# Designs tried in a protein design run: peptides against a protein of PDB entry 4XPM. Part 76

Target 1, 160 residues: chain A of PDB entry 4XPM
Amino acid sequence: VMLHSKNVKGFLENTLKPYDLHSVDFKTSSLQSSMIITATNGGILSYATSNNDVPKNSINEINSVNNLKMMSLLIKDKWSEDENDTEEQHSNSCYPVEIDSFKTKIYTYEMEDLHTCVAQIPNSDLLLLFIAEGSFPYGLLVIKIERAMRELTDLFGYKL
Target 2, 67 residues: chain B of PDB entry 4XPM
Amino acid sequence: DIKGTIAFDTHGNVIESTGVGSQRIEDIGDLSKVTLDAEGFAQVQGDSLLVHLYKRNDITLAVYTSA

## One batch from the design tools (peptide; made by RFdiffusion4, then SolubleMPNN)

Design b2_p15_7_s4 (from b2_p15_7, 7 letters changed)
Fold by OpenDDE base, seed 3:
Structure b2_p15_7_s4 (fold): chain B 160 residues (1-160), chain C 67 residues (1-67), chain A 15 residues (1-15)
Amino acid sequence: as target 1 above (160 residues)
Amino acid sequence: as target 2 above (67 residues)
Amino acid sequence: KKELEELYDKLLADI
């Protein structure tokens, strides 16, 4: 299996789109960031962010990327800890899911004032990570990332 | 005449909230314990609002009305 | 009840 960077980037950009639940007149903000990172080191393989108005190669862009790197590392570490903690896997912050006979888990984490969720792409060395504002409800965020992972079957089993 | 809504999952996490529901997220704890009838419905009388519950899948919808 | 069920179905469709 080959990781196609352009296709992945476009996919992540699409995940940024907000929910608009017309039936109940509920609308979310866009995700702040969407990333695929390595489960081993927390390195960012691909990412998308809603703040695309920053000029390229600017100090603001560099700082933004550095912030994402820090967050990805922190979340990877927390994920690694929880994967080795039975109690954490049975908390309300952990959602065991099965996609095409592959088992994985979705974790929700509060990072400062942000709502995040992360999940290991089934049988892979990769994590999918969503970062949203605090107003984005966790239940909906979990649904969002589950649906997204179902579209990443090409990455199932991907090993570094 | 809906005054608000809350939808939540089996973990008690919010999926959506509107109107008065947005101010009553803490109700999820109690609402999740309500016994539903065979069709998945229940009604809970609160203060001045009536809460209508419906759960068919893993999502529970609570609708707040005055009557 | 019927209106509630209808709203539920619409919500699921939106998600």
Scores: peptide ipSAE 0.797, ipTM 0.954, DockQ to the pose 0.904
Fold by OpenDDE base, seed 5:
Structure b2_p15_7_s4 (fold): chain B 160 residues (1-160), chain C 67 residues (1-67), chain A 15 residues (1-15)
Amino acid sequence: as target 1 above (160 residues)
Amino acid sequence: as target 2 above (67 residues)
Amino acid sequence: KKELEELYDKLLADI
C-alpha cells in the first residue's frame, strides 16, 4: 500500500502506542512524539504527539511544536556527526541493522530527561525519530523503531 | 516465586524491568558477563536473591527469586 | 528451566 501524507500521519500515531508486556507485567508509557524528518536539515515532514489535548493555535501548542522542531534539529545534527564518526558508530548507542537487505543504523540519544532514538530510513534522506519519557527503556525503544521501519518500505530510497 | 525481572539486549540496554529487577539495573554489567551453559541458562547468587538467566537470542532474561 | 524458557517465549511474543 502506497504511503500518502495522511497514511504516514496515521502510521506515526500508531507508533505512539505503549508496550504492554503482559508476560512480565511491564507496561511503558506512550511515546511523546514520533516523527519523520529530513536528514539534511532536520525539517519535520510528519509527526504525531501524545499530547493532543492542547488546543490548536494556543500558546502551549506553539511551544510544543517549537520544541519538537528544536529537538529534531538537534538530533539530526547529532546523527549527522555520528554518521561521520567511526567511534560513535561502534558505541553501545548505535545499533546497525539490516532490513530486507538494506543496511541502516539506530542511534539512541538522551535529550534532557527524555529517551530518543533515530534511524535513517534505508537509502533515503529521511529519519524516523521516536521521543519517549525517561522511563521508556532504550532496548525496547530500539526494538520499537526497528519494527516500525520495517513497515516503511515505501519510503526506502526516498530522496529529496 | 518471581520477585522481579530484567531483560536486556546485547548492548546492555534494558528492554524491560519489573519488581526487584527495577532496582537492580546495575546488575546488567555483571550479568552480561556470566557464562551460560549449552542450553543458554545460568544462575547467579545475589545478595539475598537468586538470579536465573536465560538467553536464546540476542535478548537476555534475568529472573530474580528468593531461591 | 522450563518455566524460565516459557516465560522467555511469552516475553518475546509480547514484544
Scores: peptide ipSAE 0.797, ipTM 0.955, DockQ to the pose 0.923
Fold by OpenDDE base, seed 1:
Structure b2_p15_7_s4 (fold): chain B 160 residues (1-160), chain C 67 residues (1-67), chain A 15 residues (1-15)
Amino acid sequence: as target 1 above (160 residues)
Amino acid sequence: as target 2 above (67 residues)
Amino acid sequence: KKELEELYDKLLADI
């Protein structure tokens, strides 16, 4: 099925759901945000947030969106720097992965008290970005974003 | 009886932690260096707890029990 | 060992 804008939004919303590991009685919070942004400018193409209780068109909503824009820009910049830094690519915060013969990297970044994870959608100008609370383990966050990218094959090779 | 668990990846990052494992995240550094047997198992005696390790893929599971 | 392996399998299934 072709992935359109509405489908992308729905996909991102679904990624917000928490993990519930019944086997060990471990449960995470929902992701704070899930976004697809441009690798070039950090512009948000689509996003979902767990906090949808704020009234639409309110000042709080505007501030929330602006915060997401700022975070996306900062993370994009850090990602861009790391992609040009061989040492950073060999750090424990970088996970090289291969999806259907396509190679990409998953980076973890701590943003204040938040845990973030970003990865370039294979061969594309797009980044997938997860933002979670500090209680969300990085190892599990990496698994989450890796699994999510496997469902975004329609965006592989997408160029702006 | 299980007192807690820690699961971690090859980078030493936590996947999950429960019980006493949540208070012993610093153990990952040492646990990641433990030599596993051919079946992927090991046991490490701690202070008052015994740590049972199992790794089959890229995930290591540590289970804490009483010594 | 068997119990630990079973727990591991369940954990992987949950993830």
Scores: peptide ipSAE 0.797, ipTM 0.955, DockQ to the pose 0.926
Fold by OpenDDE base, seed 2:
Structure b2_p15_7_s4 (fold): chain B 160 residues (1-160), chain C 67 residues (1-67), chain A 15 residues (1-15)
Amino acid sequence: as target 1 above (160 residues)
Amino acid sequence: as target 2 above (67 residues)
Amino acid sequence: KKELEELYDKLLADI
Protein backbone atom coordinates (compact mmCIF):
# COMPACT_ATOMS: atom_id res chain seq x y z
CA VAL B 1 0.00 0.00 0.00
CA MET B 2 1.31 3.39 -0.99
CA LEU B 3 0.85 6.50 1.07
CA HIS B 4 -0.54 9.19 -1.16
CA SER B 5 -0.04 12.85 -0.41
CA LYS B 6 -3.57 13.18 0.88
CA ASN B 7 -3.16 10.16 3.07
CA VAL B 8 0.01 11.57 4.58
CA LYS B 9 -1.68 14.88 5.25
CA GLY B 10 -4.56 13.14 6.96
CA PHE B 11 -2.16 11.06 9.00
CA LEU B 12 -0.34 14.15 10.21
CA GLU B 13 -3.60 15.83 11.07
CA ASN B 14 -4.52 12.88 13.23
CA THR B 15 -1.24 13.15 15.12
CA LEU B 16 -2.29 16.61 16.27
CA LYS B 17 -4.85 15.13 18.63
CA PRO B 18 -4.07 15.56 22.32
CA TYR B 19 -3.52 12.89 24.92
CA ASP B 20 -6.16 12.30 27.53
CA LEU B 21 -4.81 10.15 30.32
CA HIS B 22 -8.02 9.41 32.18
CA SER B 23 -6.30 7.24 34.77
CA VAL B 24 -4.54 10.24 36.29
CA ASP B 25 -6.76 12.98 34.89
CA PHE B 26 -4.01 14.46 32.74
CA LYS B 27 -4.68 16.10 29.40
CA THR B 28 -2.35 17.69 26.90
CA SER B 29 -2.95 20.35 24.34
CA SER B 30 -3.03 19.50 20.69
CA LEU B 31 0.24 19.51 18.86
CA GLN B 32 0.96 22.84 17.29
CA SER B 33 2.38 21.24 14.17
CA SER B 34 3.23 17.89 12.66
CA MET B 35 5.48 17.62 9.63
CA ILE B 36 7.36 15.33 7.34
CA ILE B 37 10.50 17.04 6.11
CA THR B 38 13.54 16.08 4.12
CA ALA B 39 16.63 15.16 6.10
CA THR B 40 18.82 16.75 3.46
CA ASN B 41 17.46 20.27 3.24
CA GLY B 42 14.69 20.46 5.79
CA GLY B 43 12.12 20.98 3.09
CA ILE B 44 8.54 20.40 4.14
CA LEU B 45 6.89 17.61 2.18
CA SER B 46 3.71 17.59 4.23
CA TYR B 47 2.44 19.33 7.34
CA ALA B 48 -0.54 19.85 9.60
CA THR B 49 -1.16 22.63 12.10
CA SER B 50 -3.63 23.31 14.86
CA ASN B 51 -5.80 26.40 14.97
CA ASN B 52 -5.56 26.96 11.28
CA ASP B 53 -8.39 29.43 11.13
CA VAL B 54 -6.40 31.85 9.04
CA PRO B 55 -7.84 32.62 5.63
CA LYS B 56 -5.98 31.15 2.71
CA ASN B 57 -3.41 33.36 1.04
CA SER B 58 -3.58 35.83 3.87
CA ILE B 59 -0.47 37.50 5.18
CA ASN B 60 -0.96 35.70 8.46
CA GLU B 61 -1.05 32.34 6.72
CA ILE B 62 2.10 33.12 4.81
CA ASN B 63 3.84 34.16 7.99
CA SER B 64 2.75 30.97 9.69
CA VAL B 65 4.06 28.83 6.87
CA ASN B 66 7.29 30.76 6.85
CA ASN B 67 7.63 30.15 10.55
CA LEU B 68 7.20 26.43 10.00
CA LYS B 69 9.82 26.51 7.28
CA MET B 70 12.21 28.27 9.59
CA MET B 71 11.64 25.84 12.43
CA SER B 72 11.96 22.82 10.16
CA LEU B 73 15.25 24.10 8.80
CA LEU B 74 16.63 24.84 12.25
CA ILE B 75 15.60 21.48 13.62
CA LYS B 76 16.99 19.66 10.59
CA ASP B 77 20.30 21.43 11.08
CA LYS B 78 20.38 20.53 14.75
CA TRP B 79 19.45 16.95 13.93
CA SER B 80 22.19 16.72 11.33
CA GLU B 81 24.68 18.08 13.79
CA ASP B 82 23.65 15.61 16.47
CA GLU B 83 23.81 12.69 14.06
CA ASN B 84 27.50 13.50 13.78
CA ASP B 85 28.01 13.99 17.50
CA THR B 86 28.48 10.90 19.64
CA GLU B 87 28.06 12.83 22.86
CA GLU B 88 24.72 14.25 21.81
CA GLN B 89 23.52 10.82 20.82
CA HIS B 90 24.14 9.68 24.38
CA SER B 91 22.39 12.60 26.04
CA ASN B 92 18.98 12.46 27.63
CA SER B 93 17.67 14.26 24.57
CA CYS B 94 18.27 11.26 22.34
CA TYR B 95 16.16 8.11 22.37
CA PRO B 96 17.44 5.19 20.33
CA VAL B 97 14.53 3.08 19.18
CA GLU B 98 13.99 0.04 17.04
CA ILE B 99 10.93 -0.41 14.86
CA ASP B 100 10.49 -3.65 12.92
CA SER B 101 14.22 -4.31 13.15
CA PHE B 102 15.02 -0.81 11.88
CA LYS B 103 17.03 1.42 14.16
CA THR B 104 16.41 5.13 14.44
CA LYS B 105 16.68 7.93 16.99
CA ILE B 106 14.24 10.37 18.48
CA TYR B 107 15.63 13.75 19.49
CA THR B 108 13.96 16.34 21.69
CA TYR B 109 14.72 20.01 21.16
CA GLU B 110 13.64 23.09 23.01
CA MET B 111 12.71 25.76 20.51
CA GLU B 112 12.13 28.95 22.44
CA ASP B 113 9.05 28.13 24.52
CA LEU B 114 8.05 25.16 22.36
CA HIS B 115 8.75 21.49 22.84
CA THR B 116 9.79 19.65 19.72
CA CYS B 117 10.86 16.17 18.81
CA VAL B 118 12.19 14.79 15.56
CA ALA B 119 13.03 11.36 14.26
CA GLN B 120 14.34 9.94 11.05
CA ILE B 121 11.85 7.62 9.46
CA PRO B 122 13.80 4.36 9.42
CA ASN B 123 16.27 4.00 6.59
CA SER B 124 14.79 6.99 4.78
CA ASP B 125 15.65 10.52 3.76
CA LEU B 126 12.67 11.79 5.72
CA LEU B 127 12.17 13.19 9.20
CA LEU B 128 9.00 13.23 11.25
CA LEU B 129 8.72 16.39 13.33
CA PHE B 130 6.31 17.28 16.14
CA ILE B 131 6.00 20.77 17.58
CA ALA B 132 4.07 21.24 20.79
CA GLU B 133 3.51 23.83 23.47
CA GLY B 134 5.87 23.94 26.40
CA SER B 135 3.24 22.30 28.56
CA PHE B 136 3.46 19.10 26.51
CA PRO B 137 5.87 16.89 28.44
CA TYR B 138 8.87 15.55 26.53
CA GLY B 139 8.48 12.00 27.74
CA LEU B 140 4.99 11.79 26.39
CA LEU B 141 5.97 13.57 23.20
CA VAL B 142 8.63 10.93 22.57
CA ILE B 143 6.11 8.16 23.07
CA LYS B 144 3.74 9.91 20.70
CA ILE B 145 6.23 10.22 17.87
CA GLU B 146 7.43 6.66 18.30
CA ARG B 147 3.89 5.38 18.01
CA ALA B 148 3.34 7.56 14.97
CA MET B 149 6.45 6.30 13.21
CA ARG B 150 5.27 2.75 13.66
CA GLU B 151 2.35 3.65 11.42
CA LEU B 152 4.56 5.00 8.64
CA THR B 153 6.03 1.71 7.47
CA ASP B 154 5.21 2.62 3.88
CA LEU B 155 7.84 5.34 4.12
CA PHE B 156 10.54 3.13 5.56
CA GLY B 157 13.48 3.11 3.22
CA TYR B 158 12.17 6.03 1.18
CA LYS B 159 14.97 7.77 -0.66
CA LEU B 160 14.75 11.10 -2.42
CA ASP C 1 -6.05 10.03 48.86
CA ILE C 2 -3.76 10.95 46.02
CA LYS C 3 -2.47 14.50 46.15
CA GLY C 4 -0.67 14.28 42.84
CA THR C 5 1.32 12.15 40.43
CA ILE C 6 4.43 12.24 38.30
CA ALA C 7 5.28 9.72 35.63
CA PHE C 8 8.70 9.89 34.02
CA ASP C 9 10.88 7.86 31.72
CA THR C 10 14.42 6.56 32.08
CA HIS C 11 15.78 9.82 30.72
CA GLY C 12 14.15 11.75 33.52
CA ASN C 13 11.66 13.36 31.18
CA VAL C 14 8.11 13.85 32.34
CA ILE C 15 5.36 11.75 30.84
CA GLU C 16 2.63 13.28 32.97
CA SER C 17 2.19 15.30 36.14
CA THR C 18 -0.89 16.14 38.18
CA GLY C 19 -1.74 17.87 41.43
CA VAL C 20 1.16 18.52 43.73
CA GLY C 21 3.30 16.50 41.36
CA SER C 22 3.12 19.28 38.83
CA GLN C 23 4.84 21.52 41.34
CA ARG C 24 7.51 18.99 42.18
CA ILE C 25 9.02 18.12 38.83
CA GLU C 26 12.41 18.79 40.38
CA ASP C 27 11.91 15.69 42.52
CA ILE C 28 12.52 13.47 39.49
CA GLY C 29 16.26 13.77 39.91
CA ASP C 30 16.16 12.28 43.37
CA LEU C 31 13.33 9.87 42.69
CA SER C 32 15.19 8.35 39.77
CA LYS C 33 18.00 7.40 42.13
CA VAL C 34 15.81 5.61 44.65
CA THR C 35 16.46 1.90 44.98
CA LEU C 36 13.33 -0.11 44.33
CA ASP C 37 12.53 -3.42 45.97
CA ALA C 38 12.27 -6.70 44.12
CA GLU C 39 8.71 -5.93 43.11
CA GLY C 40 9.55 -2.47 41.81
CA PHE C 41 8.20 -0.47 44.74
CA ALA C 42 9.61 2.17 47.05
CA GLN C 43 8.43 4.86 49.41
CA VAL C 44 10.13 8.16 50.05
CA GLN C 45 9.15 10.47 52.85
CA GLY C 46 9.15 14.10 51.90
CA ASP C 47 8.75 17.19 53.99
CA SER C 48 4.99 16.94 54.05
CA LEU C 49 4.09 14.20 51.60
CA LEU C 50 4.81 10.53 51.13
CA VAL C 51 5.92 9.50 47.66
CA HIS C 52 5.00 6.04 46.44
CA LEU C 53 7.14 4.77 43.58
CA TYR C 54 6.46 1.96 41.16
CA LYS C 55 8.50 0.98 38.13
CA ARG C 56 7.92 -2.16 36.13
CA ASN C 57 9.40 -1.20 32.79
CA ASP C 58 10.90 2.04 31.56
CA ILE C 59 8.25 4.23 33.13
CA THR C 60 8.28 5.25 36.79
CA LEU C 61 5.09 6.35 38.48
CA ALA C 62 5.29 8.52 41.57
CA VAL C 63 2.16 9.01 43.64
CA TYR C 64 2.07 11.69 46.31
CA THR C 65 -0.07 11.14 49.39
CA SER C 66 -0.35 12.58 52.86
CA ALA C 67 0.31 9.17 54.35
CA LYS A 1 0.91 -1.63 46.48
CA LYS A 2 -1.88 -3.28 44.60
CA GLU A 3 -3.65 0.00 44.09
CA LEU A 4 -0.47 1.59 42.82
CA GLU A 5 0.11 -1.26 40.44
CA GLU A 6 -3.42 -0.99 39.16
CA LEU A 7 -3.02 2.72 38.60
CA TYR A 8 0.20 2.02 36.75
CA ASP A 9 -1.52 -0.45 34.48
CA LYS A 10 -4.28 2.02 33.75
CA LEU A 11 -1.74 4.69 32.96
CA LEU A 12 0.07 2.41 30.54
CA ALA A 13 -3.21 1.61 28.89
CA ASP A 14 -3.93 5.30 28.42
CA ILE A 15 -0.58 6.00 26.84
Scores: peptide ipSAE 0.797, ipTM 0.955, DockQ to the pose 0.901

Design b2_p15_8_s1 (from b2_p15_8, 6 letters changed)
Fold by OpenDDE base, seed 4:
Structure b2_p15_8_s1 (fold): chain B 160 residues (1-160), chain C 67 residues (1-67), chain A 15 residues (1-15)
Amino acid sequence: as target 1 above (160 residues)
Amino acid sequence: as target 2 above (67 residues)
Amino acid sequence: MKEELAQLHDDILSF
């Protein structure tokens, strides 16, 4: 089944769901944002946000989108720098992973009290980006993004 | 009786924490160095709490109990 | 306790 833009949006929205463990007293907030951006320019191809209490075409909506654009650009730049820095790739913030024989890396970044996680979709020009509150554990965020990426096989190898 | 938990990965990053575990994130550094048995278990006596460790698939769970 | 730990470990990662 081919993943269309509408399906991608819905997929990203689904990633926003919080983690709720019933066996112990642990649950998270929803992700603040989930995005697919270009690795080249940090342009947003698709996004979902948990803050949907903003009227469409309002100034607040525009500001929210602009904020996401800025965040995506900043994270893309940091990711790009790290991809060209051997030392950073061996830091505690880098998780090498393999999905269906494809290798990629997951990076965690602290951004203005927010916990972010970014990973290149295997063999593609795309990045998957999660933005969460500071209370969201990084280890769990990494697991979430890895599992999400495993569901985006249709985007593997996607070139702009 | 469980007083709290911490689950963490090989990078020392938290996956989950509850109870007293939420206030003992700094323990991860030491807990990550504990030698586990063949089944992936260990017990470590803390200050006033006993820490039960279980590691599988590169994820360590620490459970804090009074005994 | 071992069985409980193993079960809890599985529960935590079942998401």
Scores: peptide ipSAE 0.691, ipTM 0.948, DockQ to the pose 0.891; fails the geometry check
Fold by OpenDDE base, seed 1:
Structure b2_p15_8_s1 (fold): chain B 160 residues (1-160), chain C 67 residues (1-67), chain A 15 residues (1-15)
Amino acid sequence: as target 1 above (160 residues)
Amino acid sequence: as target 2 above (67 residues)
Amino acid sequence: MKEELAQLHDDILSF
């Protein structure tokens, strides 16, 4: 399946859906945000948010988008630092993974009261970023982003 | 007779928790060190509860029961 | 119990 801009947006929207295990009493909240950003400057190429109750073009929407831009930049900066720090790559917050012979890393970051997870799309200039509430378990967040990454093969090797 | 569950990865990060498991996240440190049998199972007595462990594909599931 | 554990483990990872 070919990924175009519309398809990417829809894909990110689908990642927002909560995990619901019916065999036991376990269900997560929806992800707060899901986005693809540039690894170079943290620019948002595509994003989805679960907080769509705000009227379009309102001050509240503008503020929320600006907040996403700020978080994206901060996480990109932290990711960039860690990619240049051997100790951080061996910390408990870093998950080396391999997808179809492509190597990448998943990082978990606490951002205020939020749980975040970021991963470089293999061999690309792009990062996939999930932002969740503090109640969202990190172990599940890592699994979620890894599985999402496996569906983004069209973006593997994407260069700006 | 399941009182709760915890699932966690090799980093000790929680994947899911329910029931009494949600109140015993601190058990992960000890549970991660338990030696499993050839099929990936173990049982550990934890205070008043019995913990049943199963690990496969780097994910450990702990199920708490009364006996 | 072992079968139940294995099944529950699979259910957790089914998403």
Scores: peptide ipSAE 0.692, ipTM 0.948, DockQ to the pose 0.824; fails the geometry check
Fold by OpenDDE base, seed 5:
Structure b2_p15_8_s1 (fold): chain B 160 residues (1-160), chain C 67 residues (1-67), chain A 15 residues (1-15)
Amino acid sequence: as target 1 above (160 residues)
Amino acid sequence: as target 2 above (67 residues)
Amino acid sequence: MKEELAQLHDDILSF
């Protein structure tokens, strides 16, 4: 099954779902946003958001999209800096991972009151980006994005 | 009876927390230093609660009980 | 308790 644009959108929407542990009383909020952006300039290729209560083409929607664009650019910039910084790559905010013999890194970034994590889709010009509320545990966020990347094998090696 | 839980990774970041565990995130620093047995288990007596530890696949689970 | 811990550990990561 090839991953087309609308399939990617649907995939990202599914990543928004909260974690619910049934054995104990633990569940999270939904992710605020899930995005695939370019590693080159932080352009959003696809995104999903849990804030669907905003009417289409409204000023509030425009502001929301603009906010996503801003965050994506900021996170891309920080990611780019970290990819060129050995110290940052060995910091507690960096998780080196290997998926199907492809190496990548997951970075966690606090953006204002939000918890975010970003990872380069292996051998690609794309980044996967999760944005969650500040109450969303970073450890769980990292696991979530790693598992999500494992389902995006069609995008491995994607070059712009 | 479980009073709460904390699960955390090797970076000390929380994966989940429940009950009294949610109020004891600061315990992670000390809990991460506890020596586990060959099966990955340990018990640590806290101030008023007993902490049961289990680590596997780089994920540590702490379960708080009264005894 | 050990078995319960192991099971809970698995449950936490089962998502």
Scores: peptide ipSAE 0.689, ipTM 0.948, DockQ to the pose 0.848
Fold by OpenDDE base, seed 3:
Structure b2_p15_8_s1 (fold): chain B 160 residues (1-160), chain C 67 residues (1-67), chain A 15 residues (1-15)
Amino acid sequence: as target 1 above (160 residues)
Amino acid sequence: as target 2 above (67 residues)
Amino acid sequence: MKEELAQLHDDILSF
């Protein structure tokens, strides 16, 4: 199965789904946003948001997209700094992982009152970015993004 | 019966929490240092609650019970 | 209790 642009959008939308464990009383909120951005400039290639009640082409939609662009750029910059900082790579906020013989890192970042995590898609110029409410536990975010990354093999090695 | 749960990873970050576990996130630091048996189990008597630990695949589950 | 713990652990990772 090949991931086309429409398939990527649908994939990101699926990652928004909350975690709901039936065996125990634990349920999360939906992710606020899920994005694929460029590692070079933080440009958004694809995104999904849980707030789909905003009228299309409205000022509110434009503002929300602009906010995502801002957050994307900020997180990209922080990621870039950490990738060049050995100490940051050994912090509790960095998870080295290996997927199909490809090595990458998952970073967790507190952005204002939001919980975020970002990871470079293996051997690519792309980053996968999850944004969640502050109540969403980081350990679960890391698991979610790692599992999501494993489903994006079509993007492994993608260069701009 | 179960009074609450905490699941956490090797970095000490929470994966899930329920019941009294949600109020005892600070226990993760000590629970992460508990020696587990060959099957990955342990029991720790805290205050009035007993903590049952099980670790597998780098994820530790703590279950709080009265006994 | 061990069996219940193991099952609950698996349930948590089932997503």
Scores: peptide ipSAE 0.694, ipTM 0.948, DockQ to the pose 0.860; fails the geometry check

Design b2_p15_8_s2 (from b2_p15_8, 6 letters changed)
Fold by OpenDDE base, seed 5:
Structure b2_p15_8_s2 (fold): chain B 160 residues (1-160), chain C 67 residues (1-67), chain A 15 residues (1-15)
Amino acid sequence: as target 1 above (160 residues)
Amino acid sequence: as target 2 above (67 residues)
Amino acid sequence: MKAELAELHDKILSF
């Protein structure tokens, strides 16, 4: 399936959905944010947020977007540092994964009271970034982002 | 009767937790060290609950029961 | 119980 900008936005919006296991009493919160950013500058190419009750062009929206930009930049910087640090790549916060013979890494980062995870889309200049509440389990977050990346094969090898 | 569950990965990070398991996340450290049988099962006596372990595909499920 | 554990393991990861 060809992923255009609108399709990517919709995809990211779908990733916001909480995990809800009907057979047991377990349900997560929705992801706070889901975004695709550049690995080079941390620029946001596409994003989705669970808080859509903010009026457009409002001060609250501006602050929210600016906050996302700041977080994306900080996470990109940390990711870049870790990609150049063999010790960090072998830390407990790094999950090496292989998708369709492409190798990538999933990193988990605590951002204040938020749980985040980021992964380079295989062989691309893009990062997939999930931001969740502190109550969202890291193990589940990692699984979620891995499964999401498996649906983004059209972006594999994407270069800026 | 199941009193709760914890699922966790090889990094010791929680995947899911329910019931009393949600209050026993600290058990993961010890549970991850338990030797499993050939089928991936084990049982561990807790403070007041029995913990049933099952690991498959690098994901461990702990189920807490009264017996 | 073993069978139940296996089933639950599958259910938890069925998302």
Scores: peptide ipSAE 0.662, ipTM 0.945, DockQ to the pose 0.833; fails the geometry check
Fold by OpenDDE base, seed 2:
Structure b2_p15_8_s2 (fold): chain B 160 residues (1-160), chain C 67 residues (1-67), chain A 15 residues (1-15)
Amino acid sequence: as target 1 above (160 residues)
Amino acid sequence: as target 2 above (67 residues)
Amino acid sequence: MKAELAELHDKILSF
């Protein structure tokens, strides 16, 4: 099934769902944001956010979107730097993974009080980015983004 | 009787925590150094709690019990 | 306990 624009948006919205296992006394918050951005410029191609209490076309909405744009750009820049730094690629903040014979890396970045992780969609010019609250464990965040990326095979090899 | 749990990856990052485990995240540093048996199991005596370790697929689960 | 740990380990990753 080919991913269309609406399908991608819906997919990202689904990634926002918290981890809640009734058999285990553990529950996370929802992701704050989930985004697909360009690896080149950090431009947002699609995004979802759990903060939907802001009226449409309001100043607060504009500020919220601008904040996402800023974070995406900062994370893209950090990602770009780390992709050219062998030391950073061997730190605890880098998770090399392989999906269907394609190799990629998941990076975790602390942005103020937020926990974020980003990964290049295999062989593509796109990055998948999760932003969560500081209470969201990094280990779980990494697992979450890896599993999400495995569902984005239609975007593998996507070039701008 | 389980008092709590901690699950963590090979980077020492938390996956989940429950009960007393949520208050003992700092234990990961020591727990990650424990030698496991051939089946991926170990027991470590803590202060007043016993820690049961099980590792599979690069994920370690620590379970805290009173004995 | 060993079996219980393995089962719990599986449950944690079932999402």
Scores: peptide ipSAE 0.664, ipTM 0.945, DockQ to the pose 0.799; fails the geometry check
Fold by OpenDDE base, seed 3:
Structure b2_p15_8_s2 (fold): chain B 160 residues (1-160), chain C 67 residues (1-67), chain A 15 residues (1-15)
Amino acid sequence: as target 1 above (160 residues)
Amino acid sequence: as target 2 above (67 residues)
Amino acid sequence: MKAELAELHDKILSF
């Protein structure tokens, strides 16, 4: 089944859902944002945010989008640096993973008071980016993004 | 009689925590060094709590009990 | 207790 733009948006929105298991006394907040960005420029191709209380097309919404653009660019830059740094690739913040014989890496980054993780969609020019509150545990964040990437096989090998 | 839990990955990052486990995240450093048996289990006596360890698929679960 | 641990391990990661 082909993953179209509308499907991507819905997919990202689904990743925002918190971990809340009825049988375990543990739950998280929703992800703040979930994004697919370009690895080249950090441009946002698709995004979802849990902050939907802002009126549509308002100045506040525009500012929120601009903030996402800024964060995506910063994270892209950090990712690019780490991809060219052997030492950083062996740091505790880097998780090498293999999905369907494709190798990629998941990086965790502290961005101000937020917990983020980013991963290159296998063999593509795209990055998947999760942004969460500081209370969201990194181990769980990594698991979430890995499992999410496994559902994005249609984007594997995507080149700009 | 479970007092709390901690689940963590091979990087020492928390996956989930409950009860007293949420207040003992610093234990991960020591717990990650515990030798497990062939089935992935171990027990470690803490201060006043017993820690039961189980690791499978690179994820370690620590369960805190009184005994 | 071992069986309980294994079951709890499965529950925690059931997402």
Scores: peptide ipSAE 0.659, ipTM 0.945, DockQ to the pose 0.836
Fold by OpenDDE base, seed 1:
Structure b2_p15_8_s2 (fold): chain B 160 residues (1-160), chain C 67 residues (1-67), chain A 15 residues (1-15)
Amino acid sequence: as target 1 above (160 residues)
Amino acid sequence: as target 2 above (67 residues)
Amino acid sequence: MKAELAELHDKILSF
């Protein structure tokens, strides 16, 4: 199935689901947000959020969306800096990965009390971004975003 | 009997934790330095608990037991 | 115990 805008939105919504291992006493919260943004400007192409408690078109929703825009821009800026800094690429916050012979990197960033991770979709102008609560383990967050990227092969090589 | 678990990656970041493992996250630093056998196993005595280690595919699982 | 550890390792990553 080809990824279209509606399909991407649905995909991101599915990534929000918590990790719940029934066989052991471990589960996470849902991701707060899952986004595909441009690597150039940090513009949001698609997003999903677990915060659906606010009425649509309300001032609270607008503020929530604006907050996502701010976070995406800040993370994009940090990502851009790290991609131009070999020392940061060798830091503990950087995970080099390879998917179907395409190389990319996963970065973990603390945003106030939130845990975030971001990765460039291989050979594309797009970034995949997960935002979770501070209780969400970074190691699991990295695994989650890597597996998610493996499902986004249709976006590999996407250029703006 | 298992008292808790910690799973962590090569960066020392937690993947999951349960039971007493959730209160022993600081152990990761030392556990990551333990030499494993050819099959990826080891045991480490820690305070009152025994830690069983198993590493595969760059993910280490630590299981805490009383013995 | 070793077999149990390996099985648990697989379960934890089964998602």
Scores: peptide ipSAE 0.662, ipTM 0.945, DockQ to the pose 0.827

